# Designs tried in a protein design run: peptides against a protein of PDB entry 4J2C. Part 9

Target 1, 107 residues: chain A of PDB entry 4J2C
Amino acid sequence: MEDPFFVVKGEVQKAVNTAQGLFQRWTELLQDPSTATREEIDWTTNELRNNLRSIEWDLEDLDETISIVEANPRKFNLDATELSIRKAFITSTRQVVRDMKDQMSTS

## One batch from the design tools (peptide; made by RFdiffusion4, then SolubleMPNN)

Design b1_p9_8_s4 (from b1_p9_8 with S1M R8K)
Fold by OpenDDE base, seed 2:
Structure b1_p9_8_s4 (fold): chain B 107 residues (1-107), chain A 9 residues (1-9)
Amino acid sequence: as target 1 above (107 residues)
Amino acid sequence: MTVSELYKE
């Protein structure tokens, strides 16, 4: 049986891929208004924001598991390497989300 | 479901 951490991790990774595609389209639509309808812009923007929000929610959940594990390491029997990988995933993914959000807020 | 809740069980 898989650790439920990796189930959510996988969902986050899929959402990141989706968000990156939406972000690219969002950028394209704003860069060339002649090819963009307000309907598509609104849809793309909304879908992108929803995906980013979903990712952030999952990251908070994953981040909480880190705290739980660190508070009771014997219960989970995770080594330092795995814990570091989990932390790195959360940190790097948050950065990816932050970068997209920063660009959206300044558009 | 949340993983954190599962971890708390």
Scores: peptide ipSAE 0.527, ipTM 0.931, DockQ to the pose 0.808
Fold by OpenDDE base, seed 4:
Structure b1_p9_8_s4 (fold): chain B 107 residues (1-107), chain A 9 residues (1-9)
Amino acid sequence: as target 1 above (107 residues)
Amino acid sequence: MTVSELYKE
């Protein structure tokens, strides 16, 4: 009876935390090349990109559930506050991902 | 898993 939305939400949250850590390391490695090996830069970059892609994919899935619920509210009977929280989560998470991607693309 | 597919069922 558990809403599967929260399963993916939890996965996204974990991926965001991981990505933020990787992004910090990525920034550190590029800031001081003398402390960075190419291997670590490549690994960090790839892991970061993988996490970001995973998040974006999950957010698309979660966003679609919003559309489905709003198209048939009687079927799901979701609380308005809960729906608002879900929307806010998707919006804010997209912004976090976009900020990291923007910085990576301009580096 | 795709939650959206589950919601469509």
Scores: peptide ipSAE 0.540, ipTM 0.934, DockQ to the pose 0.816
Fold by OpenDDE base, seed 1:
Structure b1_p9_8_s4 (fold): chain B 107 residues (1-107), chain A 9 residues (1-9)
Amino acid sequence: as target 1 above (107 residues)
Amino acid sequence: MTVSELYKE
């Protein structure tokens, strides 16, 4: 049986890919308003925000599992490598989300 | 789903 951590990790990765696509479109629409309708801008912006919020929620859940594991290392018996990979995923994904949010708040 | 809740079991 696979650790349910990877199920959510997979969902986050899919959401990140979706968000990045939406972010790219969002950027294009704002760079050249003549190619975009207000409806598409609003739709893209809302979809992007929803995806980012979903990712952030899942990351908090995943991050909590790290705390639980570290508080009960003997129970889960996860090696240092696996734990590092999980932490790195959360950290790097948060950075990706933060970068998009920063650019959205600037524009 | 909430993995953290599963980990608390």
Scores: peptide ipSAE 0.540, ipTM 0.934, DockQ to the pose 0.771
Fold by OpenDDE base, seed 5:
Structure b1_p9_8_s4 (fold): chain B 107 residues (1-107), chain A 9 residues (1-9)
Amino acid sequence: as target 1 above (107 residues)
Amino acid sequence: MTVSELYKE
């Protein structure tokens, strides 16, 4: 069956999409206070943080698999191209999360 | 079980 790496990758991608939607709403609420309630701001903020935390946890798990593969190349037989794609996914996703977190911490 | 744990098996 499919490599379990891609199962978690898919879950991360879905969580990123969810987080981006929540982040968009979060920015809208803070941009126009007349459309915002404290309850929605708090809910959106909490949901967003939960999603971001979930993503970060999964990324650490995925990152560890990279280390395992690189330490045991004969066991997994992954080529350099696939490893690069996996690494790039982790790096770029971490950046997406970091960008949202940075904006949240400065607002 | 995490993916990393699966990879360790």
Scores: peptide ipSAE 0.540, ipTM 0.932, DockQ to the pose 0.808

## One batch from the design tools (peptide; made by RFdiffusion4, then SolubleMPNN)

Design b1_p10_1_s1 (from b1_p10_1, 3 letters changed)
Fold by OpenDDE base, seed 2:
Structure b1_p10_1_s1 (fold): chain B 107 residues (1-107), chain A 10 residues (1-10)
Amino acid sequence: as target 1 above (107 residues)
Amino acid sequence: SLPAVNTATV
């Protein structure tokens, strides 16, 4: 038996790592235009945005699973510790995404 | 059973 939450969690974690790499490159490209092509800037920007959007969608689904479990705790064998871990993952990941988005939403 | 989740991207 496989817990689907952890499957998605793993995918989200990978996507976050990818996004962080893209974000780092994004900042580098904008800070040093001499080393940046418009093509790479556009690609990096779009790829980053797509990754962040996907993560957000996955987090919404993961968040919904929490509500489902909490609505019927007897049906799902999750203790308080596991539930808190899941909630913490969603919360912390949202913050990571938000931090990147805030910096991307420049004037 | 555990709740099903919808995955996106990757």
Scores: peptide ipSAE 0.028, ipTM 0.643, DockQ to the pose 0.038; fails the geometry check
Fold by OpenDDE base, seed 4:
Structure b1_p10_1_s1 (fold): chain B 107 residues (1-107), chain A 10 residues (1-10)
Amino acid sequence: as target 1 above (107 residues)
Amino acid sequence: SLPAVNTATV
């Protein structure tokens, strides 16, 4: 795809899928310590955090593109439907990330 | 042209 938004969207979607897999393993390791090593727990935790951080970075950039388009509606040939889809993607993805982060916080 | 987007490595 030529539209850079879709390129980043695709990367975010892949990162979300990866994070969800890591999160699942993270919960399994903590629920049954007999099947877990400290090394795997630490690795999984770090990979998960890195993935979530990467997603958050991309979402900030995607969010900025929305602001740019809304400030220049005549310059960019995006209709209201597409803009709504883009906004919904960012909102829903942020919620998915937030849900995982909330469960990971131990403070 | 479309808005430029900076990407993070996944």
Scores: peptide ipSAE 0.027, ipTM 0.634, DockQ to the pose 0.037
Fold by OpenDDE base, seed 5:
Structure b1_p10_1_s1 (fold): chain B 107 residues (1-107), chain A 10 residues (1-10)
Amino acid sequence: as target 1 above (107 residues)
Amino acid sequence: SLPAVNTATV
């Protein structure tokens, strides 16, 4: 059986892992400029921002599915436990993204 | 069935 939420959830999780790796490299490059060229700094920054943007878009879509389910719970047959898990995933992932974005906003 | 989601281009 197919559950579109889990498909997107998996993609978001992969994107978060990628973003966290890019964020780590981003911090390293800015901490010690002698470790890399300006080209790598720019590439890493752009890749990180692109990944974060992709995550945010997917989270908005996932958040909308929650609203749709809550509007007609009988139609989608999700219990309260699963709905809570889905909400928690969105909330916690948004926090992870926010933390990285806050660090990148250094000006 | 569950609602469909239009994923972002990654």
Scores: peptide ipSAE 0.028, ipTM 0.640, DockQ to the pose 0.036
Fold by OpenDDE base, seed 1:
Structure b1_p10_1_s1 (fold): chain B 107 residues (1-107), chain A 10 residues (1-10)
Amino acid sequence: as target 1 above (107 residues)
Amino acid sequence: SLPAVNTATV
């Protein structure tokens, strides 16, 4: 039985990479409108938002798994190091998402 | 037509 946390973690990491690529293009399109069509701007914006939303949902699920483990530490036998790694991943990923969202909301 | 690199999503 594989730990489902790692499966979702991998999915989130891939989604982050995709979002970062979309974000880069998004910034380029808005920085120089002469090189952008409205269709590409809209598509890129929507895809980026969708990816970010997907990440946020997965992070909530991952966060819930941590809460369950912390409520029953002896049952799951996760050591403090592993739990810390999982928490750090969620925290850092949320920061990455927040940074992109903040820039999108101000432009 | 959108660039192929932009359409690669997860």
Scores: peptide ipSAE 0.025, ipTM 0.628, DockQ to the pose 0.041

Design b1_p10_1_s2 (from b1_p10_1, 4 letters changed)
Fold by OpenDDE base, seed 1:
Structure b1_p10_1_s2 (fold): chain B 107 residues (1-107), chain A 10 residues (1-10)
Amino acid sequence: as target 1 above (107 residues)
Amino acid sequence: SLPEVNTSTV
């Protein structure tokens, strides 16, 4: 069986893990400027923003898959539990991204 | 050069 949702979900999960690592380093660099170079700060910031943007793009794709399923419930045979899990993943992931973006916007 | 190598996923 082929389910493109899980393929994209896996990519999102990997990107989230990467972003969280970059965010941690970003925080460390800004907390102690004496240990940071401008080059690393800029690189980390850019990589983090790129990852966050990639996640947001993938989440839009996931949203579209859900819309298609909800418009054609009999075709895809997804039960309410599976659909709720997929929606919860998108919601929680958006919150994770939002939290990082909020902190970046204030620093 | 950067002091560490970070990984990004896109």
Scores: peptide ipSAE 0.024, ipTM 0.588, DockQ to the pose 0.040
Fold by OpenDDE base, seed 2:
Structure b1_p10_1_s2 (fold): chain B 107 residues (1-107), chain A 10 residues (1-10)
Amino acid sequence: as target 1 above (107 residues)
Amino acid sequence: SLPEVNTSTV
């Protein structure tokens, strides 16, 4: 059986890639109105927000798995290195999401 | 209708 953490991690990674693409397009649309329609701006903005929200929810799930593992170390048998990698992924991904959200709120 | 975009939704 595959570790459920990796399944969600993979989904988060795909969602981050999608969000980054949407964010790039969002930036382009707002920078050059000649290439933008209101419909595409709204669609891109909504899709981006939805993706970011989905990522945040998945990260909360991942964070909860960390708490469960740390509360039951004998059951899951994960070493400190693996836990650090998982925590680092969550932390860095939250930062990526936060950076996009900050730019969306200030632009 | 929406214009085509070069990004896909997960």
Scores: peptide ipSAE 0.023, ipTM 0.577, DockQ to the pose 0.039
Fold by OpenDDE base, seed 3:
Structure b1_p10_1_s2 (fold): chain B 107 residues (1-107), chain A 10 residues (1-10)
Amino acid sequence: as target 1 above (107 residues)
Amino acid sequence: SLPEVNTSTV
C-alpha cells in the first residue's frame, strides 16, 4: 500500500490550471461576442464544465486518500500537520471550483 | 483580448 495522495493531487493541480485557463477564455468570449463563434463558446463552456466535474471527482478521490492514511497511521506515519495540509488543499480547491461554478451560473 | 487556443488536458 502506497500513499496515493500526491498522485491525485498533481492531477488536481493540473486540472485546476486548465480550468482556470478555460474560465478566462469563457469570460472573454461572453464579454465580447464579436470575437467569438458559437462553436467556440459552446466548446469552451462544455470543456470548462467537464474539467470542473473532473476536478470534483478527483477531490473525492483525495478525500478517500485521506481516509486511507487515517485508517493506517502506522503504515504512512503522517502527523496531524501533514493531514491538515492535505485537507486544506482539498477545501481550498473545492472553493476555487465553486467560485468558477458560481460565476458560470450567474453569467 | 486576443484569441486563445482552446485546450483541455483534464
Scores: peptide ipSAE 0.022, ipTM 0.591, DockQ to the pose 0.047
Fold by OpenDDE base, seed 5:
Structure b1_p10_1_s2 (fold): chain B 107 residues (1-107), chain A 10 residues (1-10)
Amino acid sequence: as target 1 above (107 residues)
Amino acid sequence: SLPEVNTSTV
């Protein structure tokens, strides 16, 4: 039986990588306006925001899966180590998203 | 400079 958590986790990881690339470009565009057009700045900013929102949505889904598992321990039979790893992934990923959002809000 | 090709996820 497939564990849906890992499917979503993989999608989140890919989205984080994409967002980090967009964030890097966003930073570069703002640091060197002579090489940037307003069109690319706006596009990059919007794409970055959209990616971050997608990640946040998936993280909420992952949070729900954890709640379901914790409410039904007999059915899912996950050990404490796996559950801790899942929680840590969500926490650390939220921090990564928060760091990017904080920098965007102050620039 | 040439613009970079950007990608996004949905």
Scores: peptide ipSAE 0.021, ipTM 0.579, DockQ to the pose 0.042

Design b1_p10_1_s3 (from b1_p10_1, 3 letters changed)
Fold by OpenDDE base, seed 4:
Structure b1_p10_1_s3 (fold): chain B 107 residues (1-107), chain A 10 residues (1-10)
Amino acid sequence: as target 1 above (107 residues)
Amino acid sequence: SLPAVYTGTV
């Protein structure tokens, strides 16, 4: 973790894994209301939303770092491959979040 | 806020 980017990246990755688990449970609870308590529905929904918001917030910061690096290539001296990996991570993670949010908005 | 490494950079 020579670059702070990787610290936040790791936190985002953990939050994504958590969100995916919560999303699966959220889906299960809504699919079978007879086995779902209001307490678990509320908890799962809130935790899921919190994780998604946390991810989105971190992605905004990560995206800003890329803009700064690209505007100052000599200062940071990051190669194109590393920047590509960082961009791909942000793009793919945003899509994962978007997919979950889209499904939540339709239920 | 962003880490210090990114601040002060235009």
Scores: peptide ipSAE 0.329, ipTM 0.844, DockQ to the pose 0.034
Fold by OpenDDE base, seed 2:
Structure b1_p10_1_s3 (fold): chain B 107 residues (1-107), chain A 10 residues (1-10)
Amino acid sequence: as target 1 above (107 residues)
Amino acid sequence: SLPAVYTGTV
């Protein structure tokens, strides 16, 4: 059986890729209004926000799994390297999301 | 909520 962590991780990774594409388009639309319609701006913005929100929710769940594993190491038998990789994924993904959100909030 | 593997009793 596959660890549910990896399932959610994969979904988060896909959502990040989607969000990055939407963010790129969002940036383009705002940078050159001649290429943009209000409808696409609104759609892109909403889709981006929805993706980011979804990612953040999943990251909270993933983060909770870390705490559970650390509290019950014998139950899960994860080595330090794997746990570090999981933590790093959450941390780096949160940073990616934060960077996009920061740019959206200042625009 | 998390999957049972994380919240279940062992």
Scores: peptide ipSAE 0.322, ipTM 0.837, DockQ to the pose 0.034
Fold by OpenDDE base, seed 5:
Structure b1_p10_1_s3 (fold): chain B 107 residues (1-107), chain A 10 residues (1-10)
Amino acid sequence: as target 1 above (107 residues)
Amino acid sequence: SLPAVYTGTV
């Protein structure tokens, strides 16, 4: 059985990849309106926001696991390296999401 | 919700 953290991590990674593709298309549609239909803009925007929201919720859950592990280190027996990798993943992913959201909110 | 392994912890 897979570690539950890694399962969610994998789902987040897939959602990030999907979001990055959607974000690129979103940027292209807004950059050249002649190529953009309202339907595609709406679809792309909604799909992108849904992915970003999904990621954010997963990251909150992942972040909670970190707090739980740190509060009960002997129960989980994670080494410092693994914990650092988990934290780094959450931090870096939040930054990626934040960057996309910032650009969407200012467009 | 979190997996069962984390249930009951804060």
Scores: peptide ipSAE 0.329, ipTM 0.846, DockQ to the pose 0.035
Fold by OpenDDE base, seed 3:
Structure b1_p10_1_s3 (fold): chain B 107 residues (1-107), chain A 10 residues (1-10)
Amino acid sequence: as target 1 above (107 residues)
Amino acid sequence: SLPAVYTGTV
């Protein structure tokens, strides 16, 4: 029986890797229009947005788990270092998503 | 929804 936090964390990490690949392709297509079709641009953009949206949804759930743990620490008895790692993962992942979204919104 | 381990406590 796996810790449910780490299960979702793994799914988020996979989605981030996928999004980063799509984002790289997205930037390449826009930087060299001669090699880009509207079809691939649209597909890449949609897939990227879907992945980013999925990540954001999972991060909201993960963030809520932290609030629950902090509201009832004796029930969960998490190590302080473990809790810190969980918070850091959410914060850093949100920044990665925000950076990609900011770049997409400017084009 | 959140896993059962987190439900019942807010």
Scores: peptide ipSAE 0.331, ipTM 0.846, DockQ to the pose 0.034

Design b1_p10_1_s4 (from b1_p10_1, 3 letters changed)
Fold by OpenDDE base, seed 3:
Structure b1_p10_1_s4 (fold): chain B 107 residues (1-107), chain A 10 residues (1-10)
Amino acid sequence: as target 1 above (107 residues)
Amino acid sequence: SLPAVNTSTV
């Protein structure tokens, strides 16, 4: 049986990759309006936002798993190293999402 | 329709 954390982690990683691809397309569409339809811009923007939102929700779930483990570390047999890796994943992923969101904030 | 490369599984 796979660790539930890794299941969600895998989903997050895939979503990040997808988001990064969408983000790239998003930037391309905005950089050259002559090659971009309003429909594609809107679609790409919405898909990107949805991906980012999905990631954020999953990260909250992952955060909860961390809290559960930290509340009873013996039960889950996770050493400090593994826990640190999990925390680092969440932190770094949040930063990746934040960076994309910041760039999308074209105010 | 939009280009296939834009598809997302989210």
Scores: peptide ipSAE 0.025, ipTM 0.635, DockQ to the pose 0.040
Fold by OpenDDE base, seed 5:
Structure b1_p10_1_s4 (fold): chain B 107 residues (1-107), chain A 10 residues (1-10)
Amino acid sequence: as target 1 above (107 residues)
Amino acid sequence: SLPAVNTSTV
């Protein structure tokens, strides 16, 4: 039986990995302008923002699923351990996104 | 690995 939570979780994890790579490149481009074009800086910035936005949207959906499960736990047959894992994933991922966003807000 | 410039990740 399929659990849609894990599908979205996988997508989020993939997007986080992509965002982290883009963030690293973004940092490199800003630290050494001689190795960068304005086009690459703009592209990297936009791609990074798009990935972060995608993650945030998925996290909102995942957060909603938790609320639904907590409203009717018997229906979904999830134990406390799994629910805690799901909550922790959302919390930690939000922190990762927030840290990158904070550094991008340089002005 | 990251995609090249002008290659969408979406």
Scores: peptide ipSAE 0.023, ipTM 0.630, DockQ to the pose 0.039
Fold by OpenDDE base, seed 1:
Structure b1_p10_1_s4 (fold): chain B 107 residues (1-107), chain A 10 residues (1-10)
Amino acid sequence: as target 1 above (107 residues)
Amino acid sequence: SLPAVNTSTV
């Protein structure tokens, strides 16, 4: 049977790559207003936020799968190594998202 | 590469 964790993981990884590119452009636009239009700033900001939000949502789903496995490990036959890999992916990805969000916070 | 402004992002 297919393990849906890997499918969602792949989607998250792609979203992270997209977000990182958008974040770079976002930074460039804000650092040099002469090269930026309001439309591009708004679009880039919104796309970036949307990607980050999608990642966070998927990470919650991935986190739930881990909780389910840990609640009944005998039924899922996941070894400690695989479970650690999945946890590490979520933790590291959350950190990447947090770093971008912190830099976007201009309050 | 990033998509053009106002295009869908995948």
Scores: peptide ipSAE 0.024, ipTM 0.625, DockQ to the pose 0.040
Fold by OpenDDE base, seed 4:
Structure b1_p10_1_s4 (fold): chain B 107 residues (1-107), chain A 10 residues (1-10)
Amino acid sequence: as target 1 above (107 residues)
Amino acid sequence: SLPAVNTSTV
């Protein structure tokens, strides 16, 4: 079986792509109300919010796996290079999510 | 073995 981290990484990457598409549509709908219905705005907002929440959940799980590995490196035999790649993925993905959330915030 | 990960990706 595959390294479970890579499986989740792939799923997160797909979810990010989906979220970015939804975010783009969300932006378009709000920028030009003449092209938007309230129903699509609500749907897009809800779908985007749900996707972002799912990504955040997966990132928390991925972050936990890193903590576990770092607490017992001999057990898992992951080198520093791979750990750095995994950490970088989580950090950069969190930033992408945060940027979208910041733009969506109305409070 | 590697740590198990729970998934919740949409």
Scores: peptide ipSAE 0.028, ipTM 0.650, DockQ to the pose 0.038

Design b1_p10_2_s1 (from b1_p10_2, 5 letters changed)
Fold by OpenDDE base, seed 5:
Structure b1_p10_2_s1 (fold): chain B 107 residues (1-107), chain A 10 residues (1-10)
Amino acid sequence: as target 1 above (107 residues)
Amino acid sequence: NREKLREFYS
């Protein structure tokens, strides 16, 4: 069986890209109200939040795998570099999500 | 995704 970590990682990255696009549009809509409708703002906001929640959900699961690997290092035989990359991905992605959420909650 | 991960990391 192949390690599904990379599959989930890829899906998270895809969701991040989608969220970033939605966030950009969200920002544009709020920056120029004359070009924004309440409907589009609501739609964009909902889509963005859905993606962010999806990302957070997957990150939680990915983070759990890290704990499992660290608890059973010989079973998975991952080198320090690979583990570091996985941890860094989770940490940096969480920060990206937090930044967007913070901006959304304060506007 | 949760199931995929659980199957491998269980």
Scores: peptide ipSAE 0.558, ipTM 0.928, DockQ to the pose 0.768
Fold by OpenDDE base, seed 2:
Structure b1_p10_2_s1 (fold): chain B 107 residues (1-107), chain A 10 residues (1-10)
Amino acid sequence: as target 1 above (107 residues)
Amino acid sequence: NREKLREFYS
């Protein structure tokens, strides 16, 4: 069976890109109210939150796989470099999400 | 996604 980690990783990456686009728009709408409607603000905010929530959910699952692999390394025989890349992806992606959430909570 | 991962890692 093919390792589904890469599939989920790809979907997370796509969701991050989408979220970043929404976040940019969110920022623009709040920065220039003359170009913003409450409807678009609400829509953008909701879409952004949904994407961020989805990302966080997947990251939790991905993080769990790391723990599973580390608990039973001989079963998976995952390359150390690959494992490091997986960990780094989760860490960096969580930071990206956190940065967006922090800015949203302070606005 | 959860199911995909669970299938492989469980």
Scores: peptide ipSAE 0.559, ipTM 0.929, DockQ to the pose 0.768
Fold by OpenDDE base, seed 1:
Formats: C-alpha cells, structure tokens, sequence
Structure b1_p10_2_s1 (fold): chain B 107 residues (1-107), chain A 10 residues (1-10)
C-alpha cells in the first residue's frame, strides 16, 4: 500500500494556497467598503474559514501519523530526512494558518 | 483523508 501522507500533504498545500487567495480578497473588501457587497464579504469570510478549518483538521491527522511512526519506527522504516520534512511542513503550515486567523480575529 | 491515513497507519 502506498503511503497516503503525501496525498494529504498535497491537499493541505492546495487548501493553503486557496486560503491565501481568499484572505487577500477578504483584506481588500474590508479595506475599501465602497467596492464590497455584504454578500461577497460573507461568502469570502465563510469560504476562508472553511478552508482554514479543513487545513487544521488535516494537520491534526498528519501530526498523529508522526507520533505513530515514532512509536513504531521499525514498522514504517522512514528516512530521518523525510520525517524531518514532514514535521517541518506541519509546523510551518500551522504558523501560516495562525497568522491568518489572528488577523481575522482582530479585523 | 482521515480514512486514508487510518488505513495505512493502523
């Protein structure tokens, strides 16, 4: 069976890119209310929140796999470099999500 | 995704 970690990682990365685009639009709409409709603001906000929640959900699952691998190293036989890359991806992605959420909570 | 991961890492 092929390791599904990279499939989920790819979907997370795609969701991050989508969220960043939505966040940029969200910022634009709030910056100039004259160009924004309530409908677009609501839609953008909801889509952004949904993407962020999806990312956080997947990151939680990916993080759990790390714990499983570390508890059973001989079963999975992962390269140390690969494990490091996986951890770094989760950490950095969580920070990206946190930054967007922080700005949304204060705006 | 959760199911995919669970199957492989179970």
Amino acid sequence: as target 1 above (107 residues)
Amino acid sequence: NREKLREFYS
Scores: peptide ipSAE 0.551, ipTM 0.927, DockQ to the pose 0.777
Fold by OpenDDE base, seed 3:
Structure b1_p10_2_s1 (fold): chain B 107 residues (1-107), chain A 10 residues (1-10)
Amino acid sequence: as target 1 above (107 residues)
Amino acid sequence: NREKLREFYS
């Protein structure tokens, strides 16, 4: 069986790209209210939050796989480089999400 | 995604 980590990673990356686009629009809408409708603001906000929650959920599951691998390294036979890449992805992606959430919570 | 991971990492 192929390791599904990369499948989920890919989906997370797509969701991040989508979220970043939504976040940019969200920022633009709030920057100039004269060009923004309440409907678009609500839609953009909801879509953005949904994407962020989805990402966070997947990251939690991905993070759990790290613990599982580290608890039974012989079973999975992943080298240090691969584990580092996986951990770095989770850490950096969490930071990206956190930055967007922080900005949303302060507006 | 949760099921995909659970199946492989179970």
Scores: peptide ipSAE 0.550, ipTM 0.927, DockQ to the pose 0.769

